Peptides against a protein of PDB entry 4PN1. Designs and how they scored, part 193

Target 1, 261 residues: chain A of PDB entry 4PN1
Amino acid sequence: KIEMNFLNKPIVPDTTKVISNFLTHYLITEPVEHVEIEAKLGTLIDLETQNRFEFPVMNETILNPEFNLRTRFESDMTASEHKYLNEFLNQAFRDSQKPGRLPFAYKHTKQVDLFYETEDNSRDKIRVSKNQSDNQVLACVKKRRVADLFLYCPNDAFDIRISISDELPVSMPSGNQQPSLTRLKDRVGYVHQEIKIDLTKTTQNDPVYDTTERHELEVEFGNIADLRDRAQKAKDGMEAPLFRRVQLFMDNVRILRREHS

## One batch from the design tools (peptide; made by RFdiffusion4, then SolubleMPNN)

Design b1_p27_3_s2 (from b1_p27_3, 14 letters changed)
Fold by OpenDDE base, seed 2:
Structure b1_p27_3_s2 (fold): chain B 261 residues (1-261), chain A 27 residues (1-27)
Amino acid sequence: as target 1 above (261 residues)
Amino acid sequence: MEEEEKQKELEEKLLKLVDEYFTKLNA
């Protein structure tokens, strides 16, 4: 007879606990009303060297937000890397359609984002999102970045930023206002077990700056209500449901960040 | 009107660039 350990109980990794606590804070303790929770693949850049951040660790490590490590996060990747991930996800999609598997859902969207300055000249801009095909307004929001959690992943192609954002619905800007920024998004979305995986190419035109392009991969919790319920249960002493959901999310992130061309 | 036209032209240009990218990516 073999047991898991001397207690014969499952053990939750510290990474899962730390992330779960981080999420619980912004879901329950100081709840963000219109919360978006996503992980972006990218690179932690050391501001001193302008190279990828180097830390004396040998595996996935959550960086302590209480310390300023003089880093920036670049959520961009090369076109080649982006292509590879797209091919990888397409294969995963096909495999998931086989009998005995839970299938992916797939969606391709093209969107135009128009950013407007607020009347109070606040840092946060109003974003009007429109469907590119018919100019239908999809959303009008003021997105505020609430918190970030960074994972340094020395063994993988990408580091991770987990972000908590508040997407506050707001009124449409007045017709006389001009957008300060226009962003086009071409997004291929994959959904598996309510976890969203988006490959996005963004092209933005700034009146002051030249057109810039970015290639991003995002992993998002697709069911915030369920996640909030799990977080509440965790606060009430039953942590397992939250841990399981966070583990699922992070395993998907881990799979993706290991893939590279 | 002129600003709206310029904005539309810019959007169309950007859309073409995005389409070209994904076409190349999936080729």
Scores: peptide ipSAE 0.023, ipTM 0.382, DockQ to the pose 0.011; fails the geometry check
Fold by OpenDDE base, seed 5:
Structure b1_p27_3_s2 (fold): chain B 261 residues (1-261), chain A 27 residues (1-27)
Amino acid sequence: as target 1 above (261 residues)
Amino acid sequence: MEEEEKQKELEEKLLKLVDEYFTKLNA
């Protein structure tokens, strides 16, 4: 007979606890009303060297946000890496359709994002998303970045940024307003157990970036209500449901960040 | 045999759905 450990009980990785606490804060303690929680694959860049950040650790490590490490996060990858991940996810999708598996859902979306300045000239812009084919309005939101949690992953192709955002639904800008930025998005989305995985090619004319194209992969909690419920239970002393959900999320992220062309 | 056919059909549909994406990705 084999047991898991001397208690014969599952244990929770410290990473799971830290992330769970982070999420609980913005779900329950200081709740974000229209919260979006996503992890993006990318690279932590040392501002001094402009190369990938080097931290004296040998495995996945959550960086303490209280410390200024003089880094920036680039949520981008090469076209080849993006293609590889797409092929990888396509295979995962196919495999999940087999008997005995939980199936992926798949969606291909092409949209145009129009960004507008707010009347108060606030930092946050209004984003109007339209279907690229028929210009149907899909959403109009004011997105506020609330918090970030960075994971340095020295053994993997990508580092991770977990972001908490507030996507406030707002009224459409006035007809006389011109967008300050237009972004085309070609997105392929995969959903498995309410975890959403999106591969997005973005085309934009950005004065800050020399390249007009970006290739992003993001992993998002697809059921915020459930997650909030789990977080509340955790605050009430029952942490297991939250830990399980965060573990699932992170395992998916870990699978993806290890893949490379 | 039926399951294999269904899987093949699914794969074909998937390929069709992502073709444009791959084209854009590699443009």
Scores: peptide ipSAE 0.032, ipTM 0.604, DockQ to the pose 0.012; fails the geometry check
Fold by OpenDDE base, seed 4:
Structure b1_p27_3_s2 (fold): chain B 261 residues (1-261), chain A 27 residues (1-27)
Amino acid sequence: as target 1 above (261 residues)
Amino acid sequence: MEEEEKQKELEEKLLKLVDEYFTKLNA
């Protein structure tokens, strides 16, 4: 008989605990009402060197948000990397359809996002999302970035930003208001065990710069209600359900960030 | 254009696979 360790009990990685605590704060302690929790693949850039951030660590590490490391996060990848990830996820999708597996769900969405300035001139813009095919309004929200947690991943193709956002439903902008920005989104979405993986191609016209195309991959908790319940249980002393869910989420992120063309 | 067409074809195949799976599951 093989045991897990000298206590023969599962051990929760410190990364899982830190992330779980981070999530619990914004789910329970200072609850964000319309919370969105996602991880984006990208690159931590050192503002001084304009190269990928170099930190004296040899593996995945969560950066302490209390320290200003003078970095920026670029949530973009090359078209080739994006294509590779798409092919990878397509294969994973196909494999999951086999008997005995939990299947992926797949969705392809094409939408246009219209961004409007708020009346209070807040930094947060109103986003109206419409379906490109029929111009149906899908959502009208004011998205506020609440907090970020950065993971430096020196051994992987990408670093990670975990973001807490508040997507407040708001009324449609007045008919006389012009959008400040229009963004086309082509999104391929994969859902497995209520974890959403989205590959998004974003095209936007910048008044100063030519049409810019971005390629993003994001991993999102698809069941916030369940996650909140797990976080509440964790606050009440039962941490295991939350840890398991966070571990699942992070394992999916870890798989993806290692993939590159 | 060729890449876009290939992607579209792949998406259609994937959607079909999903539909087939759910059809089988509900049968």
Scores: peptide ipSAE 0.011, ipTM 0.369, DockQ to the pose 0.013
Fold by OpenDDE base, seed 1:
Structure b1_p27_3_s2 (fold): chain B 261 residues (1-261), chain A 27 residues (1-27)
Amino acid sequence: as target 1 above (261 residues)
Amino acid sequence: MEEEEKQKELEEKLLKLVDEYFTKLNA
């Protein structure tokens, strides 16, 4: 007979614990009411070299936010990389439709985002989101970035930013206000076990620079209520449900960040 | 047969959407 270890119990990776604690803080300890929790694929850039950041570690590591490493995170990727990931996810989608598997759900969304300055000239802008097809207002929110957690992934194509955001519903801007920025979003979304994977192409016109396109991939917790419940249980001493959900999330992220053209 | 047809339809739809996704939004 073989056992997993001398306790014959699963061992939780340290990464899972750190992320779980991070999430628990903003779900339970200092709860964000309209919380969005997502991981974006991208690149940690060294501000001094303008190249990918290098750190003396050999594997995935969470960077300590208390240290200023003089980095920025670029969530953009090349069109080729984005296409590759799309093809990869399409194949995963097809495979998941086979008997004995849990199927992906798929959704394609085309959206226009209008950004408005706030009356108080706060740093956070109001975003009005509309369907491109019928101009129906989908949402009007003030999104605030609450916290970030960066993962340096030296062995993979991408680094990771896990973000906690507050998407506060707000009233529509006054009719006299003009949008400061208009952004088109074309998004394909894949959902598996309540984890949402989105490929997004954004297009915006810059008054100074010509039309710019961005290509992003994000992984989001699709069931915040469940996650919050799990986090509460963790605070109450039952950590396993939270750890399992975080592990699932991170495994999906790990799969994706390894993929490149 | 119905499931297979549905699967094929979904795949065709997906392929069309993928093509549309990577086209220029301003085109």
Scores: peptide ipSAE 0.027, ipTM 0.562, DockQ to the pose 0.012

Design b1_p27_3_s3 (from b1_p27_3, 14 letters changed)
Fold by OpenDDE base, seed 2:
Structure b1_p27_3_s3 (fold): chain B 261 residues (1-261), chain A 27 residues (1-27)
Amino acid sequence: as target 1 above (261 residues)
Amino acid sequence: MAEEERQREIEERLLEEVLAYYEKLNA
């Protein structure tokens, strides 16, 4: 007979514990009311070299926020990488439709985001999202980035930024206001076990600067209420449900960041 | 400067949470 370890119990990776605690803080301890929790694939850039930062570690590592590492995170990827991930996810979608599997859901959306300055000139802008086809308003929110957790992944194509954001619903800006920024978004979305995976091509039109384009992949918790419930249970001493959900999320992220053209 | 301040604030909040976790683990 073989056992898992000398306790014969499952072991939770330290990474899972750290991330779980991070999430619990913004779900329960200092709760963000309209919380969005997502991981973006990208690259930690060394501000001095403008290349991917090189840390003295050999595997996936949560960076210690105590240190200013003089890095920036770039969530952009090449069109080729983005296309490869799309093809990969399409295949995963097809495979998941087979008997014995849990199926993916798929959605393709095109929207325009209009950003407006706030009356108090706060840094956070009001975002009005509209459907590109009929200009129907989809949402009007003020999104504030609350916290970021960075994972350096030296063995994979991408590093990871896990972000906590507050998407506060707000009233529409006055009809006389002009947008300070516009973004066209072409998004293909995949949902598996309430975890959302989005591939987004963004075209940004700035009145002052040239048009920019980027390709992004993000993984988001699709059921915040459930996650909050799990976090509360963790605060009450039952950590397993939260750990399992975080593990699922991170495993999906790990799969994606390893895929490279 | 404003962006740097925001980043520092984010890092501070994150640090507080991480440190609290490790304090618990080492208690």
Scores: peptide ipSAE 0.000, ipTM 0.222, DockQ to the pose 0.049
Fold by OpenDDE base, seed 1:
Structure b1_p27_3_s3 (fold): chain B 261 residues (1-261), chain A 27 residues (1-27)
Amino acid sequence: as target 1 above (261 residues)
Amino acid sequence: MAEEERQREIEERLLEEVLAYYEKLNA
C-alpha cells in the first residue's frame, strides 16, 4: 500500500495557495462585482535590457507586487507560436471527444471592439463590442483593471499574468462620438471543465498610429459564481475546493505555456 | 458536520487523483 506522504493527506503547492489567496481577496474580501479572472501567456520584459526578465530562481515563481522589478508584461506571441498552440488545442479537442473523456466545447467568434473616450476623461475607455458578421452590439462596458499577479516561468516558453478585472456595463456612447481605437478580434475558444481557453488574433486600427496585429492566448475561469462559492468556503476554513479549482486552472496554464513551435 | 464531511470527501478525491498520477508515472 502506498501513501501520499507521512500524513497521507494532499499537500497543496505553495503557488496554489498564493494564487488562491489572491483570488479570495477580490472575490470575497474586497469583492469585485463584475469580475473577470484570466491568465495571459506572454513575456516579462526587463525595462533596463528590453529582454526577457531574468531572476535568480529556477522554476515557476510568483513575483511579489510590492517590489518594483522594473518589468513590463507583453501579452503577445509570434504567429508561429499561436498557430502551434491552435493546432495543439485542436488535437486536444479531438482527443477529448473519445469515449471516457470529458469533451471540450468549441466556439469561433469574430467581433469588433470600438473604444471611446469617457466624458470625464478617465483612463478607462468605453468598449463597444459588435459581431463582425451582422454588426449587432454584443456588449458596452467599461473595463477596469483591478489587480495583476505575475508568474516568472524560466523553464517555459511563456510567462504568465493573472489579472482581475471589473467589467462595468455602461450606456452606449453618443452617436456623434468617433472611436479612438478599433480592434478586430478573431477568437477561437475552447472550454473544458468550465475553464475557458481563448486564442485571439487582434488587429488594431488606430487613427493616429499604424495597424498592429497581436496573437494572444488567455485562460479564464468560466464559472465565477462557483469560484466565489469556493472562495467563501475557503474563508470559512474549508480550503480544498478552492485549491482544487485553482490547481486545475494552473495545470491548464502550465500545459499551454510549455508548448512552442 | 455536513461541511466537514464535504471537506473529507474533497480531500479523498484529491488523494485519489494524486495517487492515480503517480501510478501512471511508475507504470
Scores: peptide ipSAE 0.012, ipTM 0.352, DockQ to the pose 0.020
Fold by OpenDDE base, seed 3:
Structure b1_p27_3_s3 (fold): chain B 261 residues (1-261), chain A 27 residues (1-27)
Amino acid sequence: as target 1 above (261 residues)
Amino acid sequence: MAEEERQREIEERLLEEVLAYYEKLNA
């Protein structure tokens, strides 16, 4: 007979615990009301070298936010990498439709985001999202970045930023106000077990700079209410449900960050 | 309490499955 360990009990990875505690803080301890929790694939850039940051570690590690590492995060990839991930996810989608599997859901959306300055000239802008086809308003929010957690992934194509944001619903800007910035978003979305995976191509026209394109992949918790419930249970001493959900989320992220063209 | 215990057991089982999978992968 083989046992798991000398206690014969499952062991939760330290990464899972750290992330779970991070999420619990902003879900329960100091709760963000309209919370969005997402992981973006990208690259940690060393501000001194302008190259990918190098840390003396051999595997995935969470960077301590208390240390100023003089880094920035680029949540971008090449068009080729983005295309490869799209093809990869399309295949995963097809495979999930087979008997005995849990199927992906798929959605393709094209939207325009209009950014407006606030009357008080606050740093946070109002974002109005509209459907490109019929100009229907999809959302009007003021998004505030609350916290970030960075994962350095030396063995993978991408590093990871996990972000906590507050998306506050707000009233539409006055009819006389002009947007300060307009972005076109072409998004293909995949959902599996309430985890959202979005590939987004963003086009931005800058009056001063040439048109810029950005290719992003993000993984988001699709059921915040359930996640908050799990976090509350964790605070009450039952951590397993939260750990399992975080593990699922991170495994999906790990799959994606290993893929490249 | 009984439901909470049941849920805990389910989650522990899921963790065991994950660990078993990774053990197999690393062998």
Scores: peptide ipSAE 0.015, ipTM 0.355, DockQ to the pose 0.022
Fold by OpenDDE base, seed 5:
Structure b1_p27_3_s3 (fold): chain B 261 residues (1-261), chain A 27 residues (1-27)
Amino acid sequence: as target 1 above (261 residues)
Amino acid sequence: MAEEERQREIEERLLEEVLAYYEKLNA
């Protein structure tokens, strides 16, 4: 017989605890009403060198937000990397359809996002999302970035930004308003155990600048209600359910950030 | 209660599978 450890009980990685506490704060302590919690793959860039930052650590490390590290996060990857991840996820999808596995769900969406300035000149823009095929309005929200955690991943292809956002549903802009920005999004979405993995190609047409294309991969908690319930239980002293869900989320992120072409 | 129980069962199975996987690797 093999035991997990000398206590024969699961142990929670410190990363899981830190992230769980971070999430609990914005789920329970100072609750964000329309919370979106996602991790994006990208690169922590040194503002001085404009290259990937090198921290004096040897493994996955959550950066302390109290320190100004003179970095920025670029949530982008090459088309080749994005394609590779798509192929990887397609294979994972296929494998999950086998008997005895929990299957992925798959969804392909093409949408246009129209951004409008707010009347109060707030930094937050109103985003109207429409389906490209029929122009049906999918959502009209004002997204506010509430908080970020950055994970430096020296051994992996990508660093990670975990973001907490408030997606406030708002009324449609007046018919007289013109969008300040239009983005086309081609999104391939995979869902496994209520964790959403999205590969998104974003095309932005700027009248002044050439068409820019971005390739993003994001991992999102698909069941916020469940996560909030788990966070509440954690606040009440039962942390295991939250830790398990966060660990699942992070393991998926870890799998993805290690993949490279 | 049924969903919580189901989730616990899933988590236990996952843990068993992970342990079994590591056993095979260390074997």
Scores: peptide ipSAE 0.009, ipTM 0.403, DockQ to the pose 0.019

Design b1_p27_3_s4 (from b1_p27_3, 21 letters changed)
Fold by OpenDDE base, seed 2:
Order: structure tokens, then C-alpha cells, then sequence
Structure b1_p27_3_s4 (fold): chain B 261 residues (1-261), chain A 27 residues (1-27)
């Protein structure tokens, strides 16, 4: 007979605990009302070398947010990498339709995001999202980035940024106001067990940025209410449901960041 | 910053947990 360990009990990875605590803070302790929680695939860039940062670690590592490591996170990837991930997810989608599996849901959307300055000259812009096909308003929000947690992944194609954002619903800008920025988004979305995986091609006409097109992959918690409930239970001493959900999320992220052409 | 608040909370939780463990071991 083989046991898992000398206690014969499941052990939660430290990464799962750290991320769970991070999420619990912004779900329960200092709750963000309209919280969005997503992980983006990208690259931690060393500001000094302009290359991928090299930390003296050999595996997936959560960076301590208290340290300024003089890095920036680039959430962009090459078109070829993005295409490869799309093909990979398409295959995963097909495989999930087989008997005995939980199926993916698939959605393709094209939208335009219009950004407006706020009257109070706040740094946060109002984003109006419209469907490109019929120009219907999908959302009008003021998005504020609340916190970031970075994972350095030296053995994988991508590093990870987990972001906490507040997407506050706001009224539409006045009809006389012109957008300061327009962004076109072509998004392919996959949903599995309420985890959303989005591949997005973004076209932006911004004279400040050299690249007009970006390729992003994001993984998002699709059921925030459930996650908040799990976080509350964790705060009350029952951590297992939260750990399981975070583990699922991170496993999906790990699968994706390892895939490259 | 929100991250600083998060860190302070983690520190508090860590201290509380360790204090509890210490008290339990010394009963």
C-alpha cells in the first residue's frame, strides 16, 4: 500500500496558498465590488537589459510585490505564438466534446472599445465597448487596476501577471464628448468549468505606441460570486474549496504558458 | 498602496497563526 505522505493527507502547494491569500484580500478583506480577476500570459522584461528578466530561481516563482525589481510586464506575444495557442485550444475544445468529458463553450466576438476622459481628469478612463456588427453597447465601465501579482516562469514560454481590477459600471459619456482612444478587439473565447480563456487581437491607433496590433491571451475567473463565497469560507477556516478553485485556475494557466511552437 | 495593505494583512495573519501555535505548544 502506498500513501501520499506520512500523514496520508493532500498537501496544498505553496503557490496555491499565496495566490489564494492574494485573492482573499481583494474579495473579502478589502473587497473590490466589481472585481475582475485575470491572468495574462506575457514576459517580465528587465528595464536595464530590455530582455526577459533573469531571476536566480529554477521554477515558477511568485515575485514579492514589495520589491521593485525594475521590470515591466509585456502582455503581448507574436502572431505565430498566438496562432499556435488558438490551434491548441481548438483541439482542446474538440477533445472536450467527447463522451465522458466536460465540454468547452466557444464564442467569437468583435468589438470596439472607445475610451473617454473623465470630467474630474482622473487617470481612469471610461471605456465604452460596442459590438462591431451592430454597434450595440456591450458595456460602459470605468476600469481601475487595483493590484498585480507576477509569476516568473523560467521553464515556460511565458510569465504570468494576475491582475485584480475594479470594473465600475458608469453612465455613458455625453454625446458631445470625443473618444481619446479607439481600440478594435477580435476575441476568441473558450470557457471550461467557468474559467474563461480569451485570445484577443487588438488593433489600436495610438501615436504613442509603435505597435498597432497586439496579441494577448488571458485566463479569467468566470464565476466571481462563487469565488468570493469560497474565499469567505477560507477566511472562516475552510480553505479547501478555495484552494481547489485556485488550483484549477493555475493548472489551466500552466498548460497554456507551456505551449509554444 | 493596495499591495502594501495586502502585505500587512499577510504579516498579521502569519503572526496570529504562529502565536496560536506557540500558545498551544506551551500549554
Amino acid sequence: as target 1 above (261 residues)
Amino acid sequence: SSMLKYQKELEKEFLEKNLKLFEEKNK
Scores: peptide ipSAE 0.000, ipTM 0.229, DockQ to the pose 0.044
Fold by OpenDDE base, seed 1:
Structure b1_p27_3_s4 (fold): chain B 261 residues (1-261), chain A 27 residues (1-27)
Amino acid sequence: as target 1 above (261 residues)
Amino acid sequence: SSMLKYQKELEKEFLEKNLKLFEEKNK
C-alpha cells in the first residue's frame, strides 16, 4: 500500500496558509460586501528587461506586496495556448461525467460589455453586460479592484494573480448616456465543486496593449457565502474547512497553469 | 533538469491524490 505521508493525511502547505489569511482579511476583518475572488493565469513581466520576471526561487512563490519588484502582470496568452486549455478542459469535462466522479457543469456565453463614465467622473466605470443574442441585461455593476496577490511560478507556463474585487450592483445609466468603451466577450465556463473556470476571448481596441483580441483564463470561487463562513470559522479557531477550500482552489489553478501547447 | 522533473512529478502526484480525496469526501 502507498500512503500520502506517514500520517496518510493531507498537510497544509504554507502557501495555503498565506492565501487563507489574505482571503480572511477581505472576507472577515475588513469585509468587502460584494466580493469577487479570482485567479488569472498570465505572466509577470520585469519592467526593466521587458521579459518574464526572474527570481532566485525554484517553486511557486507568493511575492511580498510590501516590496516593489518593478513588475507588471499580463493576463493574456496566445490563441494556441488558449485553444489547448479549452481542449484540455473539454477532456476533463468528459472524464468527470463517468460514474463515480463529480461532474463538471458547462456553459457557453457571448456577451457585450458597455462601459459608462460615472456622474462624479470617478475612476470606477459602470459596466453593463448584455447577452449578444437578445440584448438582455445580464448585469450592471461598478467594479473596484481592492487587492492583488501575485504568485511567481518558475516551473509552469504561467504566473498567477489572485485578485480581490468589489462588484457593486448599481442602477442603469441614463438613457442619454453613451458608452465610453465597448467590448465583446466569448466565454466558455466550467464549474466543478463550485469552482468556476472561465476561458474568455475578449475583442476590443486596447490603446495600451495594441491588441484587438485577448485570451484569458480565470479561476473563481463560485460560492462566496460558503467561503466567508469558512473564513469566520477560521477566525474562531477552526481553520481546516477554510484550508481545504483554498487548497482545492489552488490545486485547480496548479493543474491549469502547467498546461500549454 | 532532473530536479525540475522530479518537482513536477511530486506536484502532480500530490494534486492527483488530493483531488481524489476531495472527490471521495464530497460523494
Scores: peptide ipSAE 0.000, ipTM 0.215, DockQ to the pose 0.043
Fold by OpenDDE base, seed 5:
Structure b1_p27_3_s4 (fold): chain B 261 residues (1-261), chain A 27 residues (1-27)
Amino acid sequence: as target 1 above (261 residues)
Amino acid sequence: SSMLKYQKELEKEFLEKNLKLFEEKNK
């Protein structure tokens, strides 16, 4: 008989603790009411070189937000990479349908996002999402980016941005307002154990600029209420449930960021 | 909870994997 370690208990990676604390802050300490928590795959770009950022670390590292590293995050990937990830997830979906596994759920959504300026000249725009097929309104929200946590992943194809956002439901813009921006989104969504994995192809038509296409992969906590409950328990001294959920989330992210064509 | 079940499964898989590796190295 063998044991996991000299305590014969699971150990929590430091990354899990740091992320858990980050999430707890915006779930409990300074709670965001309509919180969205997602990780996006992308690339940390060095503003000086315009190449992928290089940091003197050899593995996944959470960047300290207190330091200005002169970087930007690009959440875009190539069409080839996006296709590869789609195929990978399709296979994972199929495999999960086998007996003894927890199945993926799958959803394909095509929507149009209309962005409207707010009357208060807020930097935050109102986003109206409509289904492309029937023009039904899916959502009307004002999304505010609250905080970001960046993970530099030197051994993987992608770096990671974990974002805390406030998606405030708002009333529809007045009928006299024209959208400042329109985006077409083709989203393939996979859900496993309430973790959402979305592959999104975004097409934007700019009258001044050429049509741009973006390819994004995001991983999102699908059950915020549960996560908030876990975070509260963590504040009360019971950290294990939160750590387990965050570890699950991060393991999914780690799987995905390693995949490349 | 589903998460607890998942964790237990991971623990089991970890132990089984390491056991196999140990057996292979000590053959």
Scores: peptide ipSAE 0.000, ipTM 0.244, DockQ to the pose 0.018
Fold by OpenDDE base, seed 3:
Structure b1_p27_3_s4 (fold): chain B 261 residues (1-261), chain A 27 residues (1-27)
Amino acid sequence: as target 1 above (261 residues)
Amino acid sequence: SSMLKYQKELEKEFLEKNLKLFEEKNK
């Protein structure tokens, strides 16, 4: 007979606890009203070298936000990496349709995002999202970045940024306003067990810097109400439901960050 | 309880992982 350990009881990884506490803070303690919680794949870049940051650790490590590490996060990948991940997820989708599995849901969306300056010249812009095919308004929000948590992943293709954002619904800009920025987004979305995985190709036209493309992969908690409920239970002393959900989320992220062309 | 359910799930995952590793080593 094999046992898990000398107590024969499960042990929650420290990473799970740290992330769970981070989420609980912005879900319960200082709650963000219209919260979005996502992980982006990318690269931690050392501002001094402009290369990938090198930290003296040998595995996945949450960086302490209280330390100024002089880094920036680039949420981008090559077109080939993006294509590879798309093919990988397509195969995962197909495999999940087999008997005995929980199936993926799939959605392909093409949208245009229009950014408008606020009347008070606030740092946060108003984003109007429209469907490219019929120009129907999908959303009008003012997004505020609340907090970030960075994971350095020396053994994987990508580092991770977990972000807390507030997406405040706002009224449409006046008809007299012109957008300061326009972005085209081609998004392929996969949903499994209420975890959203989005592959997004963003095209931005800049009159000065020419057309730029970005390739992003995002993993998002699809059921915030459930997550908030789990976080509340955790605050009340029942941590298992939250730990399990965070572990599921992170395992999906870990699968994806290991894949590359 | 939610904790007990979580424990049982982790136990199952642990056993499945070990079985897979054993099969791969003996292939």
Scores: peptide ipSAE 0.000, ipTM 0.248, DockQ to the pose 0.019

